Peptides against a protein of PDB entry 5H65. Designs and how they scored, part 240

Target 1, 294 residues: chain A of PDB entry 5H65
Amino acid sequence: QYLERTPLCAILKQKAPQQYRIRAKLRSYKPRRLFQSVKLHCPKCHLLQEVPHEGDLDIIFQDGATKTPDVKLQNTSLYDSKIWTTKNQKGRKVAVHFVKNNGILPLSNECLLLIEGGTLSEICKLSNKFNSVIPVRSGHEDLELLDLSAPFLIQGTIHHYGCKQCSSLRSIQNLNSLVDKTSWIPSSVAEALGIVPLQYVFVMTFTLDDGTGVLEAYLMDSDKFFQIPASEVLMDDDLQKSVDMIMDMFCPPGIKIDAYPWLECFIKSYNVTNGTDNQICYQIFDTTVAEDVI

## One batch from the design tools (peptide; made by RFdiffusion4, then SolubleMPNN)

Design b2_p29_8_s3 (from b2_p29_8, 17 letters changed)
Fold by OpenDDE base, seed 2:
Structure b2_p29_8_s3 (fold): chain B 294 residues (1-294), chain A 29 residues (1-29)
Amino acid sequence: as target 1 above (294 residues)
Amino acid sequence: SMEEQQSLDAYAKQMKATDSKVWTGTDLS
């Protein structure tokens, strides 16, 4: 729908909730570091979480690697299992389960691997070859997802996470409900396993100034604002540079705000109530910024 | 075991005949 432009001074006087179209300069933004702006968001409970660092994942997978795979859970109708024993002093065992499609092993690039006892490095190597990997552990009667603190699915360089609060985990055999066992769509995998998938989002605070007033607005966006997926930016240097260039364009360092370009965007106001205290907040929505804003 | 390693390598060799995205037991070494 078309909205007429409203000056910030008028918006600041109005009650929430409302939607506005604005034209303003980006005076400043936070956080300044891109990696600090990327978060995980639950679409159900709306919790924001930090993206786990490699060090966090190393610990989880190291702990998993101390557990011996249960031989009773190997080679089912769903998957064929292979065991690798490391030639170190401890003789660590890694189970790799290859998920079958209608009883037949798919091509490597379409085959889902269930990894039991692998390190982060090993899992990453396998994900580059097979494209789809789920870290698992031996449960009582079936394989189970290893830990929701780690990715439930790794595809190439993308780590897919689930919400601990909202998920009701189901065992690996529930993947049988998937008709097509070659594409491995993250949402379908999540649904089969009872996982509420988290969304990668950019979370920033923009200070906007149109000369009539100053307003702080939040940006929480997955892929529309920058036309770059938040899910891919952490693992791609070129995408990171692109986002940085866009932000530098709108908020160039070392020059006065009078020379800043104008940003056109949509914002919505909403009420935040803490007891008797009421505050109006603003959020950017349905806004796309192209690199070529000249 | 060596037999387990050979099993993984055998799978990788089989996949080489059909596609270019293959792996060997060295990926876990």
Scores: peptide ipSAE 0.019, ipTM 0.473, DockQ to the pose 0.012; fails the geometry check
Fold by OpenDDE base, seed 1:
Structure b2_p29_8_s3 (fold): chain B 294 residues (1-294), chain A 29 residues (1-29)
Amino acid sequence: as target 1 above (294 residues)
Amino acid sequence: SMEEQQSLDAYAKQMKATDSKVWTGTDLS
């Protein structure tokens, strides 16, 4: 939708809610560290969560590795199981279950692995080779998802997380309901297992200045603003560099704001009530930073 | 949505509280 450009000084005087097209300079932004701007968002309950640190995942998988795979749950119609004992001092039992497609083992690049007792390092190695991996544990009657604090699905370098509040976990045999057992679409896997998938989002605060006024606007975006997926940026150095380059371009260090490039974007205003205080806030929407913006 | 706006508001409050905090985190790579 086309909107006329409105100066910030005029916007600051208007009541919310409204939508605006603006042209402003990015005076500053928060957080300054890229990894701090990447969050997990639930589309159902709208909670924002931190992306788990590697250390957190290590603990979860170490705890999972203390449990011995149940032999009774191996080699079902859904999957073939392979067991190995690690050569470390503990001699851990690790079970890898290869999910079959119509009773046939698929090619490695199309195969979903269920892993019991694996470390983060081992899981990552397997995900690189087989693409799709689900960390699981032995339940009473079936394999179950290990922990929603860890990824429910790892595909290559992408970790898919689920919402603890909104998910109602089902056992692994519910994967039988999936017709396509080759592509392993994250949303389909989540649905089969009763998981509400979280989405990666960039969450940032922009201080915008057009010379007539200054306002803060929030950015919550998954892949449109930077044209870079928030889901991939943490695992890709080149993507990280690209985002950093974009931010440095709009907000160059050591340079006066008069020399900053202009940013054209859409913002919407909304009311926030905190007790007796009513505040108008702003959010960036439907905005893409292109290389030709400057 | 209103719920998203509430989440953003909560985030903003968190940012104000941690503005001076030194972070040493890294990516997952």
Scores: peptide ipSAE 0.034, ipTM 0.458, DockQ to the pose 0.423
Fold by OpenDDE base, seed 5:
Structure b2_p29_8_s3 (fold): chain B 294 residues (1-294), chain A 29 residues (1-29)
Amino acid sequence: as target 1 above (294 residues)
Amino acid sequence: SMEEQQSLDAYAKQMKATDSKVWTGTDLS
């Protein structure tokens, strides 16, 4: 839809909800640190949550590693199992289950590993080698996903998370429903396991100023605004640098706002009620930073 | 069969890779 450009002063006087095209300068933004702006968003319940830190994952996997793999669940039609006993840590047992495609083990780059009792470090090493890894535990009758507080799927450096609220977990044997057990698409894995996948999103607050008025607008975007996936930015220094460069371009440090470039974007207004207080808020939508400006 | 050989080779490679890089080492932080 084509919208005419509306000055901020006019927008600030209007009732919500409405959509606007604006041209404004980015006076300031929060958070200033990129890692603080990356969140996980549920597309169903719309919950925003933090991306788990390494320390959080360490605890989860350490707790999982206290459990011994159930021998009865090893070597099924779906997977072949190998068990290791660590020399240290009181002889901790680690099980790695190699998922088969139609009864045949695929090559390492196509093989999904189910890891039971592994530490974060061990899981990361495996994911780097085999690409796809699911942390699991022994259930009563089948292997189960270890914990939705941890990734349900790790592919290289990418951690895929599921929504605890919206997911209804199914046992690992439900991976049998996947026709192709060599291409482990996160959405397909999630569907098979009853997981609602969370989306990585950039969440920021922009203070916009066009000289007629000032308003705050929220940015919640996965890959459109920066043309950089939020899912990859935390693990890629070059992508982080790119985002930082973009933000520095629009909001350069050490200079006056008069010298800032103009940002063209779409914003939508909406009503928020907190008790007796009614407030109009604004959100950036359908906006991409121009590539030629970068 | 060729498929069996490929499967066996894949299995062997996976096992060796797993053992050598991940499970035979103790260099975990």
Scores: peptide ipSAE 0.014, ipTM 0.441, DockQ to the pose 0.013
Fold by OpenDDE base, seed 3:
Structure b2_p29_8_s3 (fold): chain B 294 residues (1-294), chain A 29 residues (1-29)
Amino acid sequence: as target 1 above (294 residues)
Amino acid sequence: SMEEQQSLDAYAKQMKATDSKVWTGTDLS
């Protein structure tokens, strides 16, 4: 239904919960760095997690690379295995398992690779050539996902993560339940392996000012506000630049707020309790940044 | 949703508690 525009001064006096349409200037926002604004959100337990950075993944894969692939788990009905021994002094072994579709190896662009003992660099190199990669380790009876702190699936530059709290991991042979072993849809892979996929979200705090009052509102959004997927922005320089340009447009540095453009958006108020203290908070919802909203 | 609000509340509390946190992360690209 239609919501009339409400000034911030009126909103600040009202009890929660309520929904409002507002027109305000973005006085400031936090965090200022884009990478700090992108989080992983669980749709079940609703925990917000940091997206692992390269250094985090390096540690995980380095630890995984200390383990030797189990020869007994190579070359099953599900996959064909190839083993490489590195030329370094340690002679590290890397196993790549090529998942078959009905006993036949698919085309490279449709083939899922299971990588065991690879470094981040090696995994990235392989993921650039093959559409789908899963980091794995040798379990007791089967290959298993390496670590939910790392991506369970890498497709091109997209890293798919799972929730440690909500996932009940199943062994790699459960990929047999997938009828089509060529498309490798992330949700299907996750379901087969007992993974609850995490969602990339932008999480930001906006300080909004319409000249009558000032309030802080939270933004938690996956792809609507910027019309840019949070899942892709960390891996795409052009998308990062686009988000930065949008934020600079609404909150230009070195310029007085009087010259800022107007932002039309919807906000909802809600109550937060901390012991005996009651606080009203605000969240942006159902809002898309477009030229016509300026 | 209530769950989303709870998540944001937790985030806000975390940010206040770790206001002195030094961020050294970079984009994954």
Scores: peptide ipSAE 0.036, ipTM 0.497, DockQ to the pose 0.351

Design b2_p29_8_s4 (from b2_p29_8, 14 letters changed)
Fold by OpenDDE base, seed 1:
Structure b2_p29_8_s4 (fold): chain B 294 residues (1-294), chain A 29 residues (1-29)
Amino acid sequence: as target 1 above (294 residues)
Amino acid sequence: SMEEQQALDQLAQEMKANDSEEYTGFDLS
C-alpha cells in the first residue's frame, strides 16, 4: 500500500477513519515489561485474554491429577495406553495414551501423547521429549480435553489455547478425522476437537513524536512487527532479549529523544465512543521493524 | 514401541533424578 508521509500535527486534526504513513520517534511505550504485553486473542469473538500463569496451570493439572483414569477408556483403536505410577504420592496414576497412525505407533518425534492425570511439570517434560501433548480427562464414553483454561496442545515449549466462549468441545475420538497423524498441526487438532484456537498477540501502546505533534497508537500484532512470534516469546529467553533490544533501539534509555532513531510505520485512525465522549484512536498496522543484527 | 519405551524410560530416569525419585516409571503390563 502506498501512502504519502503525513506529519502527526496534520493527522491530529483529521477525522477518522483514515490510514497514514508516518515517520516518528518512539518517545515511550507501555507496558514496559514484555510478559505484560503478550495476550491471547480470539479471532471469532475478538476477546483479549491474559496468558494463564504457571500457577493457574498448576492448579488445573493438580485437580486433574486427583481423578483416576478410567480403565474402560484405555487401549482403543486410536491410541495405546500406559500407566505411570508415582512412588510418593499415594500411588497416583498417570495415563499416557500414544496416538496411533493407521494402527501403528509413530516415531516419538511425531507422536501425539494424550496425558491424563499428569502435573504441569510432568506434562512439560513429556512435551519436550515428544512432539505433541494434549492434556485429557476421562469423559463418560471417551477421553475429553481436560480444560480450556489450560493448553489444549503443547508442542515443545509452545502452549496452544482455545476460546471458552467460541469452542464446542468434541471427544478425543474425533482426532480420527485427521488424515495426517504425524504433523499434528494446531489448527487441525483444534478443528477436530471443536476448539477455536486463540492467537498470541503483542498488545502495546506507543507514544509517537515527530516534532510536530505527539500521538498515542496501539500495537496488536502476532508476529509481523518484531518478526518474532508472540506465541514463542514467553518461553524463549533469546527471543525476549531480541524484543528488548528492538525496543531499546527505538527508545534508548538515558538518551534524549532528539537522538532517537526514526520509526516508519503505518497507523489507522478510528472512532471510539465512551459514553458521551467521542475519541479518535490510532492503531499501528502492516508494519515491520528491523531487528538489531548482533 | 521399543523406541517409545526407551524414551519414556529415559524420561522417567531424568524425572526421578530431578524430582526426588517420585516416579516408578511406566507399567507396561
Scores: peptide ipSAE 0.026, ipTM 0.641, DockQ to the pose 0.014
Fold by OpenDDE base, seed 5:
Parts: sequence; C-alpha cells; structure tokens
Structure b2_p29_8_s4 (fold): chain B 294 residues (1-294), chain A 29 residues (1-29)
Amino acid sequence: as target 1 above (294 residues)
Amino acid sequence: SMEEQQALDQLAQEMKANDSEEYTGFDLS
C-alpha cells in the first residue's frame, strides 16, 4: 500500500491502530547479537520461543537413547528397519527406519530416515547424508515423534520445529497419507503428523529517530526485511555476516547518528494494555532493506 | 522382499562407505 511519509513527531501524537510510512535513522537496535534475535514463532497461538540450543537437544536425544527400540514396530509397510549397536556406551541400540515410497526404498538423497535412539551427533551426521531425518521413539502401537522440544524434521542443517501447544501429534503411520514420499516437504510432514510448524523469525527492537521524534518499533520478520531466511541464518556464517553488515550500515559503530543513513520503512501502531496502563506500540511491516544495500 | 533387503543393504553401505569417521560408532547388528 502506498502511504505518504509521516514524521515521527506526528505519529507519536496519533491514536492507534494506524499504518505509516516513515523515514528515520536507526539510532540503536536490540538485541545486538544476531543469534539472540532469531526466535521461533507459532502462527496459531503467536507465542515466541527460543531456538533450542545444541545442549538442549543433546539432553533430549540422550534421554531418548536410553530407551531400547521396540522390535515389534520394526519393518512395517511404511518403512524398513535396521538396528545399529554402538561399539561403546554399553551397546546402545539405534534403530534406523527407512521410509519406503510405494513399497520401494527411495534413493538416499530422497529417503526419509526415522531415527530411534540416536544422539544429536549421530542424527546430524545422518541428516547430512540423507536429506530428511525425523527423530522418533517407540510408542505403544506405532513409532511416534520423539519430542516437540526437538526438531520434528531435520533436513541438512535445517531444523524444523513444531508448536507444543497447538500440535496434536499423530503417529508415524500417518505419513502414509503423503502421496509423494520422496520430497518430504516440511509443511506436508507437519500436517501428516498433526504438527503446527513454528516459523523462524527475526525479532528486534529498533529505536528510530528522524530528528522530529524518537520511537521504538518492533521487527518480527522471517525473510522479507533482510531478504535472508531466519531459518537458515543460524547455520550459515555468510548469511550471518550479511545481516551484520546490513545492521552495521544502518547503525555504524563509532560514528554519530548525524552520519547514519536514512531507513525507509512501514510501521503500524497498535494498542497494548498492561494492567491499567494503555500503551501504543509500533511494529515494522512490509519492509525490505536489503534492496537498498545492494 | 529380497529387493527391499538389497536396497536397504545398499543404503546401509552408503552410510558406512562415506567418511568412516562420520558413522564411526555404528555397528550393523
């Protein structure tokens, strides 16, 4: 939508909700560290969650690895199973289930692996070789997703997470509903398993100053603002550097704000009630800054 | 089926045939 540019001083006097086009300098932003700005967002319940750290995942998978795979759940019409035994660790058993497409095993790069009893390290190694991995556990009658605190799907270096609150998990046999058992689209897998996928988002607070006024605006965006997917940035050093460069361009360290470039963006105002206090907040929307950086 | 077993074995071999370090610790049982 085309909006006329409005000075911040005028915006600060207006009631919410409204939409504005602004031109302002980025005085400061939070958090300063990129990894702290990447969150998981549920499109249904709108909760923000932290991206689990490697240490958190280690604990989950270690706990899962204490359980022995149920032999009765191996080798179904959906998947063929192999059991691996670790040389160390008192002979820990790991089950790898290879999901079949119409009774045929796909190529390794198209094959979905269901892993039971694997460590994070083992799972990551397998996900690098096999395009798609789901951590699972033995349920009573079927394999089940291990834990929504861990990825429900790992594809290469990308971890796909689901919302614990909004998901109603279904057993692994529900993957039978997928006609194509080679591409393993995350949304399709999620739908089959009753998972509400979480979205990776950049969450930042910008302090904007146009010389007439100062306001704070929130950024919550997955891929438009930087034209860099939040889902990929944590695992890609080059993407991280790119985001850092963009932020350094708009908010250069060691120089005065007078020398900062102008940022053009759209912001929306909205009312927030905190107890008895009504506050107007602002959020950046429909804004791409990367085009101006190139 | 025999064909499925062969395919599974091939996949298992692919896992092992890669850098031995990547799959070190897994013994096919």
Scores: peptide ipSAE 0.028, ipTM 0.640, DockQ to the pose 0.013
Fold by OpenDDE base, seed 2:
Structure b2_p29_8_s4 (fold): chain B 294 residues (1-294), chain A 29 residues (1-29)
Amino acid sequence: as target 1 above (294 residues)
Amino acid sequence: SMEEQQALDQLAQEMKANDSEEYTGFDLS
């Protein structure tokens, strides 16, 4: 939709909620470190969570690896199972279940693996080869998702997470409802398993200045603002470098604000109530930053 | 079937390929 450009001084005098088109300089932003700006967001309950780091996942998978796979749950109509016993680590058992498509094992690049008792390192190796991996555990009557604190689906280097609060987990046999058992679309897997998928988002606070006023605006965006998916940036050094370059372009270190480029964006105002205190806040929306020279 | 088992074994063998120091490996025996 077309919005007329409004100066910040005028916006600061208006009641919320409203939408604006602005042109301002990025005086400053926080957090300064990119990895601190990437969060997980639930589209249903709106909770923001930290992305689990490798150390967090190691603990979860190490605990999972102490559990013995249930022999009764191996080799169903849905999947064929292989069990390995490690030579080291006191004979740890690892189960890998290969999900079949209409009773036939697909090619490795199209095959979904269910891993039981694997370490993070083993899971990562398998996800690189087979693309799609779900960490699981033996439930009472079926395989179940291991833990929503860990990814429910790993595809290559992408970790897909679910919301603990909003998800109502269903057993692995619910994957039978999927017509296509080769592409393993994350949203389809999530739906089958009763998972509300979390979204990777960039979360930043921008201090904007157009010379008429100063305004703080919140950025929560998955892939539009930078034209870089937040879901991929943590695992890709080139994407991280690209985001850093964009931020340095708009907010160059060691240079005066007078020399900063202009940022054009859309912001929306909204009311926040904390008890008796009413505050107007601002959020950036539907904005893509151009990398082109102004 | 034997054919399915062979296919599974082949996939399992692919999992064991490209061993690294961080990978404990799988015993397919």
Scores: peptide ipSAE 0.030, ipTM 0.638, DockQ to the pose 0.013
Fold by OpenDDE base, seed 3:
Structure b2_p29_8_s4 (fold): chain B 294 residues (1-294), chain A 29 residues (1-29)
Amino acid sequence: as target 1 above (294 residues)
Amino acid sequence: SMEEQQALDQLAQEMKANDSEEYTGFDLS
């Protein structure tokens, strides 16, 4: 729909919900650190979660590595299994299960690995070589996902997470429902395993000022605003630098706001109730920052 | 496959070199 530009002073007087087109300067934003602005969002229950840190994953995988792979669950019609034994660590065993396509092992770049008992370091190294990895554990009758607090799928450097609240986990043999066992599309894997995948999102609060008024609007966006995927930014230093450069462009440190560029964006207002208090909040939507900032 | 086995063995060697002397190659389960 067409929206005329509305000054912030007019917006601040209006009831919600409404949509607006605005032109304002980014007076300030929070959080200031990029890694704090990247969250996981459930599209179903709308909960926001922190992206697990490396230290969190280390703990999960260390705990998983204390369990011995069940020999009875190895070498099924779905996968061929190999065992890796450590010399130390009380003879820790790591099982690597290679998922087959119609009984045939795919090419390495198309092969899904199920890893049982691996450390974070081992899993990451395998994912870098084989592209698709699922951390698993031995269940009663089948392999199962290790933990939804860890990625259900790792592809290269991308960690795919699932919602604990919305997911109803199914055993690994449900991957048999996938006709194509070579592409390993995250959404298809999630569906087969009963997982509601979480989405990476940038979550930021912008303080916007157009000279007529000041309002706070929050940004929750996956890939449109910066034209950079939130799912990739944490693992790519160049993408991080790009986001930082964009933010510094709109909100340059050490200079007066009068010299800031104008940000054109869409915002929507909505009502929020906190106990007996009703407030109007604002969210940025359908906005892409241009390279050429006016 | 032999290719995957070789890749895994190479990985084990890399892990051994980078992390510890604890790693061995993969064998059949």
Scores: peptide ipSAE 0.031, ipTM 0.687, DockQ to the pose 0.013; fails the geometry check

## One batch from the design tools (peptide; made by RFdiffusion4, then SolubleMPNN)

Design b2_p30_3_s1 (from b2_p30_3, 14 letters changed)
Fold by OpenDDE base, seed 5:
Structure b2_p30_3_s1 (fold): chain B 294 residues (1-294), chain A 30 residues (1-30)
Amino acid sequence: as target 1 above (294 residues)
Amino acid sequence: EEKKKKEENEKRFEEYSKIVHEILKPEGAV
């Protein structure tokens, strides 16, 4: 998309909705902490949610571990099962179900695990040895997803979440609909299980100043703005450092704004009604500010 | 071929079980 550059003073006088190309300095931004800027976004209902913290997940998995695996649900055409009793936590029962492809277990890097009674730590370790892990529980007639407050799929270091509002959960046997049970594409798994997957997004508010005017612009972006996936940044210290460096470059602490670099971006205006008041807001879109740092 | 598949499946199951065992450090397995 190409637009002529418009000064902020002119934009501030115009009605919404409109699209603009601007050149401005990043006077300030919020939140200042990166982890606070990463959210989960539903593409269907558009609700923004917090990414669950480890402590939240620990509670969910601890509660799940109090449930006993149903022996009747072991060893189906879909998976081979084994149950362990741990030494800790009063003899916790852990069931692991290894999902088969065409009646045979695939290679470990292709294999999906379904786990009952696992801790977050154990699940994370398993996700590094196998393709992916789904936390599950014993339902009435089948295994079911444990809780949408926890990841429905852990693949490597990435936690995939689903929308509680928009999802209509189906039992684990619906994974049979997947012809290929080796790749475990998150969207395919979600579709099979009736999950609307959430998207990791950066959410920030920028205060932009071009010397003619000042406006606040909202940023919601998954991977374009920083050329860094929001889905990976929380689990990668180097990516976090890269984002911090980018933000420090545009908004260096302890330096006058006159010395700040210019930021070129696209913004769109839109109307927001707050009671009787009509407000014009701005959102950054279709903007990349950094080279590929991956 | 069916026999080979079964044998391979059993081999992988045991291998994977060992991996899980090492992570869980259980008292026992059922």
Scores: peptide ipSAE 0.647, ipTM 0.917, DockQ to the pose 0.588
Fold by OpenDDE base, seed 1:
Structure b2_p30_3_s1 (fold): chain B 294 residues (1-294), chain A 30 residues (1-30)
Amino acid sequence: as target 1 above (294 residues)
Amino acid sequence: EEKKKKEENEKRFEEYSKIVHEILKPEGAV
């Protein structure tokens, strides 16, 4: 959309809601660490939550591994199954279910695994050999998703999460509704299992200064601002470096703000009630920084 | 045709089981 540039001093005097195009310097931003800036967002209830740490996942999968796979749930029309006993002192049982397409196992790069009792490390290794992995547990009559606190789908290096609040989980046999059991599109898997998928987003607060005024603007963006998917950045060192380079370019350490480059962006104002206080807040929208770098 | 499909499925199952086996390093398989 077309908007005329408005100085920050003028914006700060106006009532919300309004949209603005601005040209400002990035005085500072928070959080400073990229890992802290990546969150999970529910498109339905709009809850923001932290991306689970590896340690958190380890606990969930360890707890899952204390359960014994139900032998009655092995080898259905949907999947072929095998159970292993690991060499650890506890003799952990791991069940792996290979999902079939039209009654035949597809190629490994097309095959979905359902796993009971696997560790995070094992699951990650499996996801590199097969198309994707779903952590599951034995329910009363069918396999069920293990826990929405863990990924419902691990595909390559991407962990797909679901919203606990908005999801109404269905049993694994609902994957039968998928005509194509080779591509395993995350949204299709989520739909079949009654999951509302969460979205990876960058969440940052920018302090913007154009010399006429200073305001804080909130950034919540999945892939547009940096032209880097938030879903991939945590698992890719090169993408992390790219984001860091972009931020260092706009907000270089040890240099005075007068030498900072100008950032052009769109911001929208909105009203927030905090107790008895009405505040105007600002959010960045429809902005790509790559346009400023080119 | 059904027999051929079954044979192919069994072959893939064994292959995939081997891949999983190498990752899990189990004491035994059932």
Scores: peptide ipSAE 0.646, ipTM 0.917, DockQ to the pose 0.579
Fold by OpenDDE base, seed 3:
Structure b2_p30_3_s1 (fold): chain B 294 residues (1-294), chain A 30 residues (1-30)
Amino acid sequence: as target 1 above (294 residues)
Amino acid sequence: EEKKKKEENEKRFEEYSKIVHEILKPEGAV
């Protein structure tokens, strides 16, 4: 969509909803810490959630490890199973179920593991050796997802989360509905298990100034703005550095705003009712920051 | 063909079990 550039002073006088193209300087932004800007967003109920910290996950998996795997649920048509007793942690029982494709174990890079009683560290190590890992527990008649407070799928370095509010969990045998049990697309796994997957998003507020006016614009973006996936940034130091460099470029510390580069972006206005007050808010959309500053 | 598939499955199961074993460092398998 082609839009002519509109000065902020003109935008501030107009009713919502409207779309604009702007050129402005990034006077300031919040939050300042990258880890605070990454959230989980539900596409269905639109709730924003914090990404669980490692310590939170450790607790969940520790609690899960207090349960004993049910021997009756081992070795089904869906998976081959083995149980280990650890030499430490009071003889913790760990069950690993290797999911088969058409009755045969696929290659390791295609293989999904279901794990009972694993620690976060163990699960992460396994996810680097196999395609994916699902933390599970023994249910009454079948294996079940362990906890939606933990990832429902760990694939490589990415932790995939589900919405507690919107999900209606189904047992692990529902993975049988997947004809191809080698690719393990997160959305397909989620659908099979009745999970509404959460999306990683950057959530930030930009204060924009073009010399004619100042406005705050909200950014909720998964991968377009920085050309960096929010889902990967927390687990990759180089990606973190890249985001920090971009933000420092547009809003350099210790330098006056007159020397800041110009940011070109699209914003949309919308009405928000807060009690008796009606407010116009602005959101950045369909915007990618240029590699070269103008 | 079925025999070959079974043999491959067994081979992979043992290989994967070894990988898990190295990560878990268990006292014993059940």
Scores: peptide ipSAE 0.646, ipTM 0.917, DockQ to the pose 0.571
Fold by OpenDDE base, seed 4:
Structure b2_p30_3_s1 (fold): chain B 294 residues (1-294), chain A 30 residues (1-30)
Amino acid sequence: as target 1 above (294 residues)
Amino acid sequence: EEKKKKEENEKRFEEYSKIVHEILKPEGAV
């Protein structure tokens, strides 16, 4: 949709909700550190969550490792199983279930692993050798997802998370509903297991200045603004560098704002009620900056 | 055909088990 450029001073005087096209300089932004800007967003309940830290995951997987795999749940029509005992961790039991496709194990790059009792390190290593890994535990009658505080699916270097509030977990045997057990599309896995998948998003606040006025605009975007997926940026140094370069271009350190490049973007205003106070807030939408920078 | 599928499955299972074994460095398998 074409919108005429509106100066910030005019926008600041108008009621919400409205959409605007603006041309402004990025005076400042927060958070300054990229890793702090990446969050998990539920598309259903709209809750924003922190991406779990490695330490948090370690605790979850350590706790999971205290549980003994149920031998009765081994070797079903869905998967072939093997159990290992580790040397140093007081005889930790690790069960790995290799998911079959049409009664036969697929190629390693197509194979999903279900793992009981694995550490984060082990799981990550396995995810690099196989298609994907699901951390699981022995339930009463079936394998179950270990914990929604941990990834429900690790595929390569990507951790897929589910919403605790919105998900209604189903047992692992529900993966049988997937006709193709080789591609392991995260959304399909989530659907089969009753998971509402969380979305990685960049969450930032921009202070924009066009010389007529200053306003703060909120950015919540998964892959459009930087043309870089938020889901991949934390695990890719080159992508991180690219985002940093973009931000440094628009908001270069050590120079005056007069020398900053102009940023063209779309913003929408909306009302926020805080008690008796009505505040107008602004959000960036449908904006790509990478095309102007690269 | 069923025999061939079984043999292939067993072969892959052993191969994958070896990969897992190398990662876990277990004392023993059950």
Scores: peptide ipSAE 0.647, ipTM 0.917, DockQ to the pose 0.583

